# Designs tried in a protein design run: peptides against a protein of PDB entry 3VZA. Part 33

Target 1, 98 residues: chain A of PDB entry 3VZA
Amino acid sequence: RVERLCKSKELFEERLGLEIRRIHNEQLQFIFRHIDHKDPDKPYMFTLSINEQGDYEVTSCTPPLDCISEFQLKVRETNNFSAFIANIRKAFTALSFK
Target 2, 62 residues: chain B of PDB entry 3VZA
Amino acid sequence: AAYVTQLYYKISRIDWDYEVEPARIKGIHYGPDIAQPINMDSSHHSRCFISDYLWSLVPTAW

## One batch from the design tools (peptide; aimed at target 1 H24 L28 P43 L48)

Design b2_p21_6_s4 (made by RFdiffusion4, then SolubleMPNN; from b2_p21_6, 8 letters changed)
Fold by OpenDDE base, seed 4:
Structure b2_p21_6_s4 (fold): chain B 98 residues (1-98), chain C 62 residues (1-62), chain A 21 residues (1-21)
Amino acid sequence: as target 1 above (98 residues)
Amino acid sequence: as target 2 above (62 residues)
Amino acid sequence: EVVIHEEVENADPSLLEKLLK
């Protein structure tokens, strides 16, 4: 099982182009790659925590997204974490075309 | 990394087939309506195409 | 600023547990 879990993580990272790191101050960093087809290794990232109220909080977003605050609100309202991450990737993708 | 892999599933709803050759991207995406098989030859696609395709399976409706 | 943070080994699973709850 342990070996499978390690393999699973590697497969997700490569295939989704998404790395998830546990970082300082009880945060997660989500790092998207494979966004820009001309620069597949260029990272698009955000960090996430749970605030004192127990709500999802985006603590950073690089590059910045105008919609990130709205997405934070939406995920708090819907608890649809999958859509939250997918919409962020969609927004990063759109940004890469500008 | 059980927690992280579980988070990947929570995000993507993809379950990989771990018994196939490395060049074969095989699995199942569990959407709200239909479970869709994934079966790709990675040697025939760019990394970006593969990622874009897989993410296209993930609904963005809130 | 583009900063990829160092991954913390043996981190408290609390955040992940909350996300997966």
Scores: peptide ipSAE 0.543, ipTM 0.954, DockQ to the pose 0.838
OpenDDE base, seeds 1, 2, 3, 5: peptide ipSAE 0.542, 0.538, 0.541, 0.537; ipTM 0.953, 0.953, 0.953, 0.953

Design b2_p21_7 (made by RFdiffusion4)
Pose (drawn by RFdiffusion4):
Structure b2_p21_7 (pose): chain A 98 residues (1-98), chain B 62 residues (1-62), chain P 21 residues (1-21)
Amino acid sequence: as target 1 above (98 residues)
Amino acid sequence: as target 2 above (62 residues)
Amino acid sequence: LSSKELIKKIIEFEPEQPEYH
């Protein structure tokens, strides 16, 4: 029951290396691990809210990505949240080789 | 708890097989077109490869 | 539920967690 839900969350966290936290001020924090193969536990994170207009809003990005504002505009336009998350992870992977 | 796991599905389109040994990464990836099985031995791969591979199943086209 | 709806439900019904740095 609830055990299954916790198990599902842990499988996703471990297998995607992605953790989602509900934090202060109506935000979710997405933390990617398993990005740098030389340091698998190093986190790359961004925070997100749904603003008063009902739009996706990235409120911070650590470390910064120069393309995340473009991604914000795209996710607003297309409503493709899956691609938004996937493109952010691709950007953090690339950043790790800069 | 249910709301976060639902969002994982929205993001990855993966449904896990919860009835397998922990060493097996088993599930199905869904998409526009036919669903695809996943059945990997976690002992054969690094954590990073597993994550990178699983994420490569997620389309990046907008 | 849409992704936006789910995000809003998470904010509404999930406990606040420490921000990770």

Design b2_p21_7_s1 (made by RFdiffusion4, then SolubleMPNN; from b2_p21_7, 10 letters changed)
Fold by OpenDDE base, seed 2:
Structure b2_p21_7_s1 (fold): chain B 98 residues (1-98), chain C 62 residues (1-62), chain A 21 residues (1-21)
Amino acid sequence: as target 1 above (98 residues)
Amino acid sequence: as target 2 above (62 residues)
Amino acid sequence: MSEKELLKKIIEEEPVEEKEV
């Protein structure tokens, strides 16, 4: 089962082009690739934590997204984490078109 | 990686078929009303297309 | 388990990785 879990993670990483890392200061880093068709390996990323109030908090976003603060508000209101991640990817995709 | 894979499922609602050949992207996407099969030959598509397609299955409505 | 709970579990149990990409 451990092997399957590892395989599962790798499949998600490659197929969704989304890597999830634990980084310092109790944060997760979400790294999107396969965004720019001209540069599939170019990373689009944000970091996320749960703050002292228990709320989702975006601690960084690279490249920056004008909508990220609104998305943070929305996910706090709805707890729709799936939509949160999907909307961020959509925003990164739009940004890649310049 | 159990919690990470669970998180991937929570995000995507995709369950992969782990028994198929590596070139086959096969699984099930679980929408709120109906489950839809995923069955792609990865050799026929770019990595970006595959990712875009899979993400297109994920609702963006809050 | 909620997504928020999963996030906390990942933070608790996953090894810290280099943030450089």
Scores: peptide ipSAE 0.759, ipTM 0.961, DockQ to the pose 0.875
OpenDDE base, seeds 1, 3, 4, 5: peptide ipSAE 0.756, 0.758, 0.755, 0.756; ipTM 0.960, 0.961, 0.961, 0.960

Design b2_p21_7_s2 (made by RFdiffusion4, then SolubleMPNN; from b2_p21_7, 11 letters changed)
Fold by OpenDDE base, seed 3:
Structure b2_p21_7_s2 (fold): chain B 98 residues (1-98), chain C 62 residues (1-62), chain A 21 residues (1-21)
Amino acid sequence: as target 1 above (98 residues)
Amino acid sequence: as target 2 above (62 residues)
Amino acid sequence: MSPKELLLQIIKNEPVQPKVE
């Protein structure tokens, strides 16, 4: 099962172009690739933690997104984490055209 | 990687078919109402197209 | 398990990796 889990992670990473890694200070980094069709390996990323209040907290966003604070509010309100991630990807995609 | 893969499922609602050839992207996307099959030949598409397509399956409505 | 709970488990149990710059 460990082998399958590793394979599963790799498939998700490649097919979704989304890497999830634990980093320092109790944070996760979400790294989107395959955003810019001219530069598929260019990363678009943000870091996320669960703060002391138990809320989703975006701790960084590269490149910066004007909408990230609003998305943080929305995910706290709705608990729709899927939409949270998908909307961030959509925002990064829009940014890549500029 | 168990929690990570579970998180990927929570994000995408995609369950992959792990028994097909690597070039075949097969799985099921579980939408809110209907499950939809995924079946793509990766050799016919760019990585970006594949990712864009898969993400297009994920609702953005809050 | 909720996404939030999953995040917490990942933060707790996954190996720490370098931040991508």
Scores: peptide ipSAE 0.845, ipTM 0.969, DockQ to the pose 0.962
OpenDDE base, seeds 1, 2, 4, 5: peptide ipSAE 0.844, 0.844, 0.844, 0.843; ipTM 0.969, 0.969, 0.969, 0.969

Design b2_p21_7_s3 (made by RFdiffusion4, then SolubleMPNN; from b2_p21_7, 9 letters changed)
Fold by OpenDDE base, seed 2:
Structure b2_p21_7_s3 (fold): chain B 98 residues (1-98), chain C 62 residues (1-62), chain A 21 residues (1-21)
Amino acid sequence: as target 1 above (98 residues)
Amino acid sequence: as target 2 above (62 residues)
Amino acid sequence: MSPKELLKNIIKYEPVQPEVK
C-alpha cells in the first residue's frame, strides 16, 4: 500500500496545487501553486512550526500576507486547520490579482 | 507519506478514487453534513481551474 | 489524529527536504 500512499500524495499535490515539505529546523513548508492563472507554477508559500507552547506558528510567508498573523490567531483559537489553510490560499489568490 | 496524506485529508476532506484512469479526477468531498462526489475530466480544464474548484469545496469559516 | 499531531509526526519522521524559494 506504500504505492497507493505515494500516489495519493502526488494526486493531492497536483490537484490541489499544494505541496507539503518537511524542511530544516522542525518546520513544514506549504507551497501553493496554481494560484496565478498566468503563471501556474509560481509558488506562494508559508512555513509552519509547532512552538514550545504547542501552538501553530507561521515562521515565514512568501509573498507576505497582511492577514497571516490574524489567521495564526484564528487557528490557535479554533484549531480549524482546514480553514486555516483554505484562508491562506484564498488570501494568496487575492494577492495574485494585484 | 502516510502522515502527509492524512494531513491532506484533514485539510481538504477529499478522498480520491485511485482506481480510475489518470485523466479522471474522481473522489468524494466530505462536508459536515453531506458528501459530494467529485468527477471531472482533467483534459477539459486547466490545472488552475481544477485547483480553484477543489479548494472552493473547502469551507473558510473558522 | 489531529492536524497538530500529524504535523508533529511529519516533522519527526519525514525526510528533510530543501526549502523552495
Scores: peptide ipSAE 0.841, ipTM 0.969, DockQ to the pose 0.957
OpenDDE base, seeds 1, 3, 4, 5: peptide ipSAE 0.841, 0.841, 0.841, 0.841; ipTM 0.969, 0.969, 0.969, 0.969

Design b2_p21_7_s4 (made by RFdiffusion4, then SolubleMPNN; from b2_p21_7, 12 letters changed)
Fold by OpenDDE base, seed 3:
Structure b2_p21_7_s4 (fold): chain B 98 residues (1-98), chain C 62 residues (1-62), chain A 21 residues (1-21)
Amino acid sequence: as target 1 above (98 residues)
Amino acid sequence: as target 2 above (62 residues)
Amino acid sequence: MSPFELLRKIIEEEPVEERVE
């Protein structure tokens, strides 16, 4: 089972181009790659925590997204975490077109 | 990595077929209405295309 | 387990990695 879990993680990372890291200060880093077709390895990333109120909180976004605050609000309202991540990827993709 | 893999499923709703050769991207996407098969030959597509395609399966409606 | 619960469990149990810059 451990081997399968490791393989599963690797498949998701490669195929979705999304890496999820637990980092310092009780945060997760979501790293999107395969966004820019001209530079597939360029990372587009944000960090996420659960704040003192128990809400999703984006603690950083690189490169910055104007819509990230709205998405944070939306995920808090809807609890649709899937749409949250997908919309962020969509926004990063749009940003990559300059 | 158990929780991380579960999170990937919660995000993508994709379940991979782990028994196929590495060049085959095979799985099932579970949408709210119907499950759709995924079956791609990775050698025929760029990494970016594959990722874009898979993410296109994920609804963005809140 | 909800995504929220999963996030909490990841934060509790997954090994800490370096932040990608």
Scores: peptide ipSAE 0.834, ipTM 0.969, DockQ to the pose 0.941
OpenDDE base, seeds 1, 2, 4, 5: peptide ipSAE 0.833, 0.833, 0.833, 0.833; ipTM 0.969, 0.969, 0.969, 0.968

Design b2_p21_8 (made by RFdiffusion4)
Pose (drawn by RFdiffusion4):
Structure b2_p21_8 (pose): chain A 98 residues (1-98), chain B 62 residues (1-62), chain P 21 residues (1-21)
Amino acid sequence: as target 1 above (98 residues)
Amino acid sequence: as target 2 above (62 residues)
Amino acid sequence: IHLEEDDPSESDDILKQLNSK
């Protein structure tokens, strides 16, 4: 029951290396791990809210990505949240080789 | 708890097989077109490869 | 890198909005 839900969350967290936290001020923090193969536990994160217009809004990005504003515009236009998350992870992987 | 796991599905389109040994990464990836099985031995791969591979199943086209 | 903790005072509304989009 609830055990299955916790198990499913842990499997996603470990397998995708992605953790989602509900934090202060109506935000979710997305934490990617398993990005740098030399340091698998190092986090790359961004925070997200749904603003008063009902739009996706990235409220911070640590470390910064220069393309995340473009991604915000695209996710708003297409409503493709899956691709938004996938493209942010690709950007953090690339950033790690800069 | 249910809402976060639902969002993982929305992001990854993966449904896990919860009835397998912990060492097996088993599930199905869904898409526009036919669903695809996943059955990997976690002992054969690094955590990073597993994550990178699974994420490669997620389309990046907008 | 600083990581925030879960805030139990916040609602699930944002998760529901994300799922419904």

Design b2_p21_8_s1 (made by RFdiffusion4, then SolubleMPNN; from b2_p21_8, 13 letters changed)
Fold by OpenDDE base, seed 5:
Structure b2_p21_8_s1 (fold): chain B 98 residues (1-98), chain C 62 residues (1-62), chain A 21 residues (1-21)
Amino acid sequence: as target 1 above (98 residues)
Amino acid sequence: as target 2 above (62 residues)
Amino acid sequence: VEIPEEDPSQSNSLLEKLLSM
């Protein structure tokens, strides 16, 4: 089971270009790679927590996204976490076109 | 590791085929409609293209 | 940018909330 779980994580990380990290203070860090085709290893990341009210809160976003506050509102309203992550990736992709 | 892999499935709705050669990206995407097979030769594509393609399977509608 | 250390051994209420959705 341990071997399968490790393999599964590695496949998701490489194929989706998404690393998910459990970090201090009950937070999750999401690190997107494979965004910039000219620099596939360049990280685009955000950190997520739950605030005192129990709502999802983005505590950091690098590089910053103008739409992140709206997405935070949308995920609170819809509970559609898949769309939340996918839309953030789409926004990072758009930002990479410089 | 189990919790993180479960989260990956929650996000992507992809189940990988773990018994194929490493160069073969094979699995199933379980979207709201009919399940779609994934079957790619990684040697034919860049890492960025592969990721972009897989994410294109994930709905962005709220 | 320096990223914080991963802590997979510690409980994470956010992860539990996400998986319970």
Scores: peptide ipSAE 0.500, ipTM 0.939, DockQ to the pose 0.730
OpenDDE base, seeds 1, 2, 3, 4: peptide ipSAE 0.498, 0.499, 0.494, 0.497; ipTM 0.939, 0.940, 0.939, 0.939

Design b2_p21_8_s2 (made by RFdiffusion4, then SolubleMPNN; from b2_p21_8, 12 letters changed)
Fold by OpenDDE base, seed 4:
Structure b2_p21_8_s2 (fold): chain B 98 residues (1-98), chain C 62 residues (1-62), chain A 21 residues (1-21)
Amino acid sequence: as target 1 above (98 residues)
Amino acid sequence: as target 2 above (62 residues)
Amino acid sequence: VFIPEEDPSQSDELLKKLLER
């Protein structure tokens, strides 16, 4: 079971190009790679926490996204975490073409 | 790793087939309406293409 | 781009909260 969990994590990291890290101050860091086909290892990242009010809060975004504040609002309204992450990746992808 | 893998499922709705050879990307994406099988030969695609394809399965509608 | 290291001292509480939503 533990072996499979480790394998599962590795498969997701490689196949989705998404690494999830626990970092300081009770935050999660989401690191997207495989965004820029010309630079597959270039990271696109954001950090996430749950604030004192219990709401999702994006604490950083690198590179910055104009839409991140709107996405934060949308995920609070809809609670659709999957769409939240997918839309961020979509936005990073669009940014990589500029 | 248990919670992280659960989070990956919450995000992607993908369940991998862990019994196939490493070069074979097999699994199931559980969409809101249908289950979509995944079956790719990773040796025939770039890492970016694979990731883009898999993410294309994830709805962006709020 | 600076990428901080995983901090294994962090609890699973945030992950649990995310998963319970």
Scores: peptide ipSAE 0.674, ipTM 0.958, DockQ to the pose 0.879
OpenDDE base, seeds 1, 2, 3, 5: peptide ipSAE 0.674, 0.441, 0.408, 0.418; ipTM 0.958, 0.938, 0.936, 0.936

Design b2_p21_8_s3 (made by RFdiffusion4, then SolubleMPNN; from b2_p21_8, 12 letters changed)
Fold by OpenDDE base, seed 5:
Structure b2_p21_8_s3 (fold): chain B 98 residues (1-98), chain C 62 residues (1-62), chain A 21 residues (1-21)
Amino acid sequence: as target 1 above (98 residues)
Amino acid sequence: as target 2 above (62 residues)
Amino acid sequence: VEIPEEDPSQSNELLQKLLSK
């Protein structure tokens, strides 16, 4: 099972170009790569926590996204975490062309 | 790694086929309406194309 | 509104587990 879990994680990281890390102060860091076709290794990232009220809270976003606050609101309303992550990636992709 | 792999599934709804050659990207995407097979030769595509394609399977509707 | 077969709200519990020390 350990081997399968490690392999699974590696496959997701490479194929989705998404790395997920636990970082200090009870936060998750989401690192997108494979966004910029001219620079596939360029990272696009955000950090996420659950605040005292139990709500999703984006604690950082690099590069910054104008839509991130709206997405935070949407995920709190819908609990659709999949759409949350996918929309962030979509936004980063759009930003990579600017 | 158990929790993070579960999170990847929650995000992508993809289940990989772990019994194929490394260059073969094979699995199943479980969408809300229908499950779709994934079957790609990674040597025929860029890393960015592969990622873009896989993410295109993930709905963005809230 | 997207309504998946699996309840996406279950991600919250998973996230809490990941965030826990």
Scores: peptide ipSAE 0.418, ipTM 0.933, DockQ to the pose 0.058
OpenDDE base, seeds 1, 2, 3, 4: peptide ipSAE 0.329, 0.337, 0.334, 0.330; ipTM 0.921, 0.922, 0.923, 0.922

Design b2_p21_8_s4 (made by RFdiffusion4, then SolubleMPNN; from b2_p21_8, 13 letters changed)
Fold by OpenDDE base, seed 1:
Structure b2_p21_8_s4 (fold): chain B 98 residues (1-98), chain C 62 residues (1-62), chain A 21 residues (1-21)
Amino acid sequence: as target 1 above (98 residues)
Amino acid sequence: as target 2 above (62 residues)
Amino acid sequence: VEIPEEDPSQSNSLLEKLLSL
């Protein structure tokens, strides 16, 4: 099972170009790669936490996204975390073309 | 690793086939409608293309 | 951009919340 779990993580990381890391202060870091076709290893990342009210809070976003505040609001309203992540990736993708 | 892999599934709704050769990307995407099979040869595509394709399966509607 | 080191040893309430959805 341990071998399967490790393999699963690696497959997701490579195929989705998404690394998920547990970092300090009970946060999660999401690192997107494979965004820029000219530089596939260029990272696009954000960090997530839960604030004092128990709401999702984006604590950093690199590069910055104008839409991140709206997405944070949307995920708080809908709890659709899948759409949250997918929309962020979409936004990063759009940014890579600028 | 267990929790992170579970999170990957919650995000992507993809279940991989772990018994195929490394170059074969095979699995199932479970969307709101009928499940969509995934079966592609990674050697025929760039990493960016593969990722873009897989993410295209994930709905962005809130 | 530098990324911080992973900290898998600590409990993560955010991860638990996400997995409970």
Scores: peptide ipSAE 0.568, ipTM 0.943, DockQ to the pose 0.783
OpenDDE base, seeds 2, 3, 4, 5: peptide ipSAE 0.562, 0.561, 0.550, 0.560; ipTM 0.944, 0.943, 0.942, 0.943

## One batch from the design tools (peptide; aimed at target 1 M45 F81, target 2 Y9)

Design b2_p22_1 (made by RFdiffusion4)
Pose (drawn by RFdiffusion4):
Formats: C-alpha cells, structure tokens, sequence
Structure b2_p22_1 (pose): chain A 98 residues (1-98), chain B 62 residues (1-62), chain P 22 residues (1-22)
C-alpha cells in the first residue's frame, strides 16, 4: 500500500536521478543528480511555483541556466511540463561540459 | 506520497514493474503511439548511464 | 488509473502537492 508508494518514489529517485522536494513559500525544488559522470552525486537544481495567475514560474536555478527563461515561456505556452523538465535536464548536462 | 509519484509519471511516462529483483530495472514507457518495454540489468551499467538512458526515452519536442 | 491521471492538468497536480497536508 503505502509501502508501494514509497518504493515507487525511491525507484524514480534512483533511476531518473531526480528528487522533488516541497519547500517553503509554495515552491517545489527539483534536484537532478547523475548529471556529471565524474561526480554522480553532484546536484543541479531549480525551484518552481505556480503563481497567482496560475502560471508556471521558475523562482531560482542553481547553477544558473541561460535558457531557463525561454523554457519558462515555452512551458507556459504549450503546457508541456514533461518537455520542460526534459529540456532543463539536457541544459544541465550541457552546462556540465562548458 | 501518491501525488509525487503521479508527477513522476507525468514527467517520464514510465510505470515500473514492482514485482522484480532490485537489480532489474523493469517497466513500460508510454507515448503518443505504442507503449515500449524496459528491462535492463542494473549491474551492467553505471548509475549515470541508467539515468541518461531513461531520460532519453522522454521526448524533448515542445 | 493512468487514463484518469493523463486527463489531469499538471498545474493542478502541482498545486495538490503544494497544498497536501503533512
């Protein structure tokens, strides 16, 4: 039951290397690991809220990505949250080789 | 707990097989078109490859 | 269950996560 839900969360966390944390001020923090193959535990993270207009809003990005504002505009336009997450991860992978 | 795992599905479109040994990464990836099986041996791969590979299943087109 | 979840808006799901009791 609840064991299955916890198991599912852990499988996703380990396999995708993605953790989701509900943090202060109505935000979710997305932490990617397994980005830098030389340092698999190093995190890359951004935080997100749904603002008062009901729009996606990236509230911080550590380390910064120069394309995340463009991604925010795209996810608002298309409502494609899956692609938004996937493109942020691709951007962190690329940043790691800069 | 259910809400986060539901969001993982929304993001990755993967449903795990929860009835297998821990060393097996098994599940199905869903999409617009026919669903695809996943059955990998975790012992044969690095954690980063597993993550990179699984993420490559997620379309990046907007 | 997955068919119902595919019809659910992601923003709504995020708000459910943010407003879920501890």
Amino acid sequence: as target 1 above (98 residues)
Amino acid sequence: as target 2 above (62 residues)
Amino acid sequence: ELEELDELDTKELILKILNAPD

Design b2_p22_1_s1 (made by RFdiffusion4, then SolubleMPNN; from b2_p22_1, 11 letters changed)
Fold by OpenDDE base, seed 1:
Structure b2_p22_1_s1 (fold): chain B 98 residues (1-98), chain C 62 residues (1-62), chain A 22 residues (1-22)
Amino acid sequence: as target 1 above (98 residues)
Amino acid sequence: as target 2 above (62 residues)
Amino acid sequence: RRAELDKEDVLELLRKILSAPP
């Protein structure tokens, strides 16, 4: 089981180009790669926490996204975390072409 | 790792087939309406293409 | 019903991950 879980995480990281790591102050760091086809290893990142009210809070975004505040609002309204992550990746992808 | 892998599933709705050669990307995407099989030869595609394709399976509608 | 379960599951998962050691 432990072997399966480890392999599963590695497969998701490589195939989705998404790494999820726990960082200081009870935050999660989401690191997207495979965004820029010219530089597949270039990271696109954001950090996430849950505030005292129990709401999703984006604590950083690198590179910055104009839409990140709107996405934070949307995920709080809909609780659609999957769409939240997918839309962020979509936004990073669009940014990579500019 | 258990909670992180569960989170990956909640995000992507993909379940991998772990009993194939590493170059074969096999699994099932469980969309809201129907389940779709995934079956790719990674040697035929770039890492970026594979990721883009898999993410294209994930709905972006809120 | 299923949608609500999914929402709670994600939040619970995140809390469990966030409470873990770095």
Scores: peptide ipSAE 0.648, ipTM 0.944, DockQ to the pose 0.502
OpenDDE base, seeds 2, 3, 4, 5: peptide ipSAE 0.645, 0.645, 0.643, 0.646; ipTM 0.944, 0.944, 0.942, 0.944; seed 3 fails the geometry check

Design b2_p22_1_s2 (made by RFdiffusion4, then SolubleMPNN; from b2_p22_1, 9 letters changed)
Fold by OpenDDE base, seed 5:
Structure b2_p22_1_s2 (fold): chain B 98 residues (1-98), chain C 62 residues (1-62), chain A 22 residues (1-22)
Amino acid sequence: as target 1 above (98 residues)
Amino acid sequence: as target 2 above (62 residues)
Amino acid sequence: EREELDKEDVLELLRKILSAPP
């Protein structure tokens, strides 16, 4: 099972172009690649924590997204974490064309 | 790895077929209606296209 | 219809990941 789990993680990382890391101060780093077709390895990142109220809190976003604060509000209201991540990737994709 | 893998599923709703050759991207996307198969030859597409396609399966409606 | 996600499942997953060392 351990081998399968490791393979599963690698498949998700490569195929979705999304890496998830635990970083300092109890934060998760979400690293999107395969966004810029001219530079597939260019990272687009945000960090996430759970605050004292138990709410999702975006602690950084690189490059910055104008919509990130709205997305944080929406995920708190809807609890749709999948849509949260997908919309962030969509926003990064749109940004890559500027 | 188990929790991270589970998180990937919660995000993407994709379950991979782990029994196929590495060049075959095969799995199932479990949307709110009918499950849809995924079956791609990775040698026919760029990494970016593959990722874009897979993410297109994930609803963005809140 | 919007697919309903179990927020507790996701939060629990995140907490479990966050409990790991950097």
Scores: peptide ipSAE 0.650, ipTM 0.943, DockQ to the pose 0.411
OpenDDE base, seeds 1, 2, 3, 4: peptide ipSAE 0.647, 0.647, 0.648, 0.643; ipTM 0.941, 0.942, 0.942, 0.939

Design b2_p22_1_s3 (made by RFdiffusion4, then SolubleMPNN; from b2_p22_1, 7 letters changed)
Fold by OpenDDE base, seed 3:
Structure b2_p22_1_s3 (fold): chain B 98 residues (1-98), chain C 62 residues (1-62), chain A 22 residues (1-22)
Amino acid sequence: as target 1 above (98 residues)
Amino acid sequence: as target 2 above (62 residues)
Amino acid sequence: SLEELDKEDVKDLLLKILNAPP
C-alpha cells in the first residue's frame, strides 16, 4: 500500500503538474507547473490555510491573481474545492499569456 | 501521504490505473453524472498538453 | 474506497493533512 500511495502521488504531481506541500504555520502550498508551454517548469503557486473561524484563507499567491479574493469567497460559499483549484489554475494559465 | 493522494482525488476526481506501463496514462475521471475513461500515450504529447487536457476534465462551475 | 472518499468533506480532509504529525 505504501508503494501504491507513493506512486499515486508521483503520478498526480507529474500528470496534473500540481505539487501539494505542507509548510510552516499550518499551511498548504499548491505549486502548479506545466502552465507556460514555453517554460513548463515555471512555478505558479499559492498557499492556503483554514483560519480560526474554519474558513479557507489564501495566505499568498505568486504570481498575484486579482481574482484570488473572489475565488476565496466562492469556495467559502460553495465548498467546491475542486472548482477552486481548477479556477486558480485557469487564472494562472490566462496570466501566462500576458 | 495517504491524505494528500486523497486530496488529489477530491480535486481531480481521477483514479489512475496503476498496473499499466509508465508511458500509458490510464485512469477514470468521475464526473457528476458519468465516469469517463482516460487513456493516453504520453510519448505523443507534451507535459503541458497532458496537464491541460486532464485539467479540462475538471469542472470550473462553482 | 472512492465511495467513502466521496462522502468525506474536503475541509475535514484538509484539516487532517494540516494537523497530521510531522
Scores: peptide ipSAE 0.775, ipTM 0.962, DockQ to the pose 0.911
OpenDDE base, seeds 1, 2, 4, 5: peptide ipSAE 0.773, 0.774, 0.774, 0.774; ipTM 0.962, 0.962, 0.962, 0.962

Design b2_p22_1_s4 (made by RFdiffusion4, then SolubleMPNN; from b2_p22_1, 9 letters changed)
Fold by OpenDDE base, seed 2:
Structure b2_p22_1_s4 (fold): chain B 98 residues (1-98), chain C 62 residues (1-62), chain A 22 residues (1-22)
Amino acid sequence: as target 1 above (98 residues)
Amino acid sequence: as target 2 above (62 residues)
Amino acid sequence: RLEELDKTPVKDLLLQILNAPP
């Protein structure tokens, strides 16, 4: 099972171009790649925590997204984490065309 | 690792077929209404295309 | 397996990841 879990993680990382890492201060780092077709390895990332109120909190976003605060609000309201991540990726994709 | 893979499923709603050849991207996407198969030959597509396609399966409506 | 996972709140998974030992 451990081998399967490792394989699963690797498959998701490569196929979705999304890496999820735990970093300092009780945060998760979400790293998107495969965004820029001209530079597939260029990372687009944000960090996330659950604050003392139990709410999702974006603690950083690189490159910055104007919509990230709105997305944070939306995910708090809807608890639709899937849409949250997907919308962030969509926003990063749009940004890559600038 | 288990929780991370579970999180990937919660995000993407994709369940991979782990028994196929490495070049085959095969699985099932579980949408809200129907489940749809994923079956791609990775050698026929760029990494970016594959990722874009898979993410296109994920609804963005809140 | 997936049916059980569908019942698990994402926030619970996130907390499990965050609280896992180094």
Scores: peptide ipSAE 0.771, ipTM 0.962, DockQ to the pose 0.921
OpenDDE base, seeds 1, 3, 4, 5: peptide ipSAE 0.770, 0.771, 0.771, 0.769; ipTM 0.961, 0.962, 0.962, 0.961

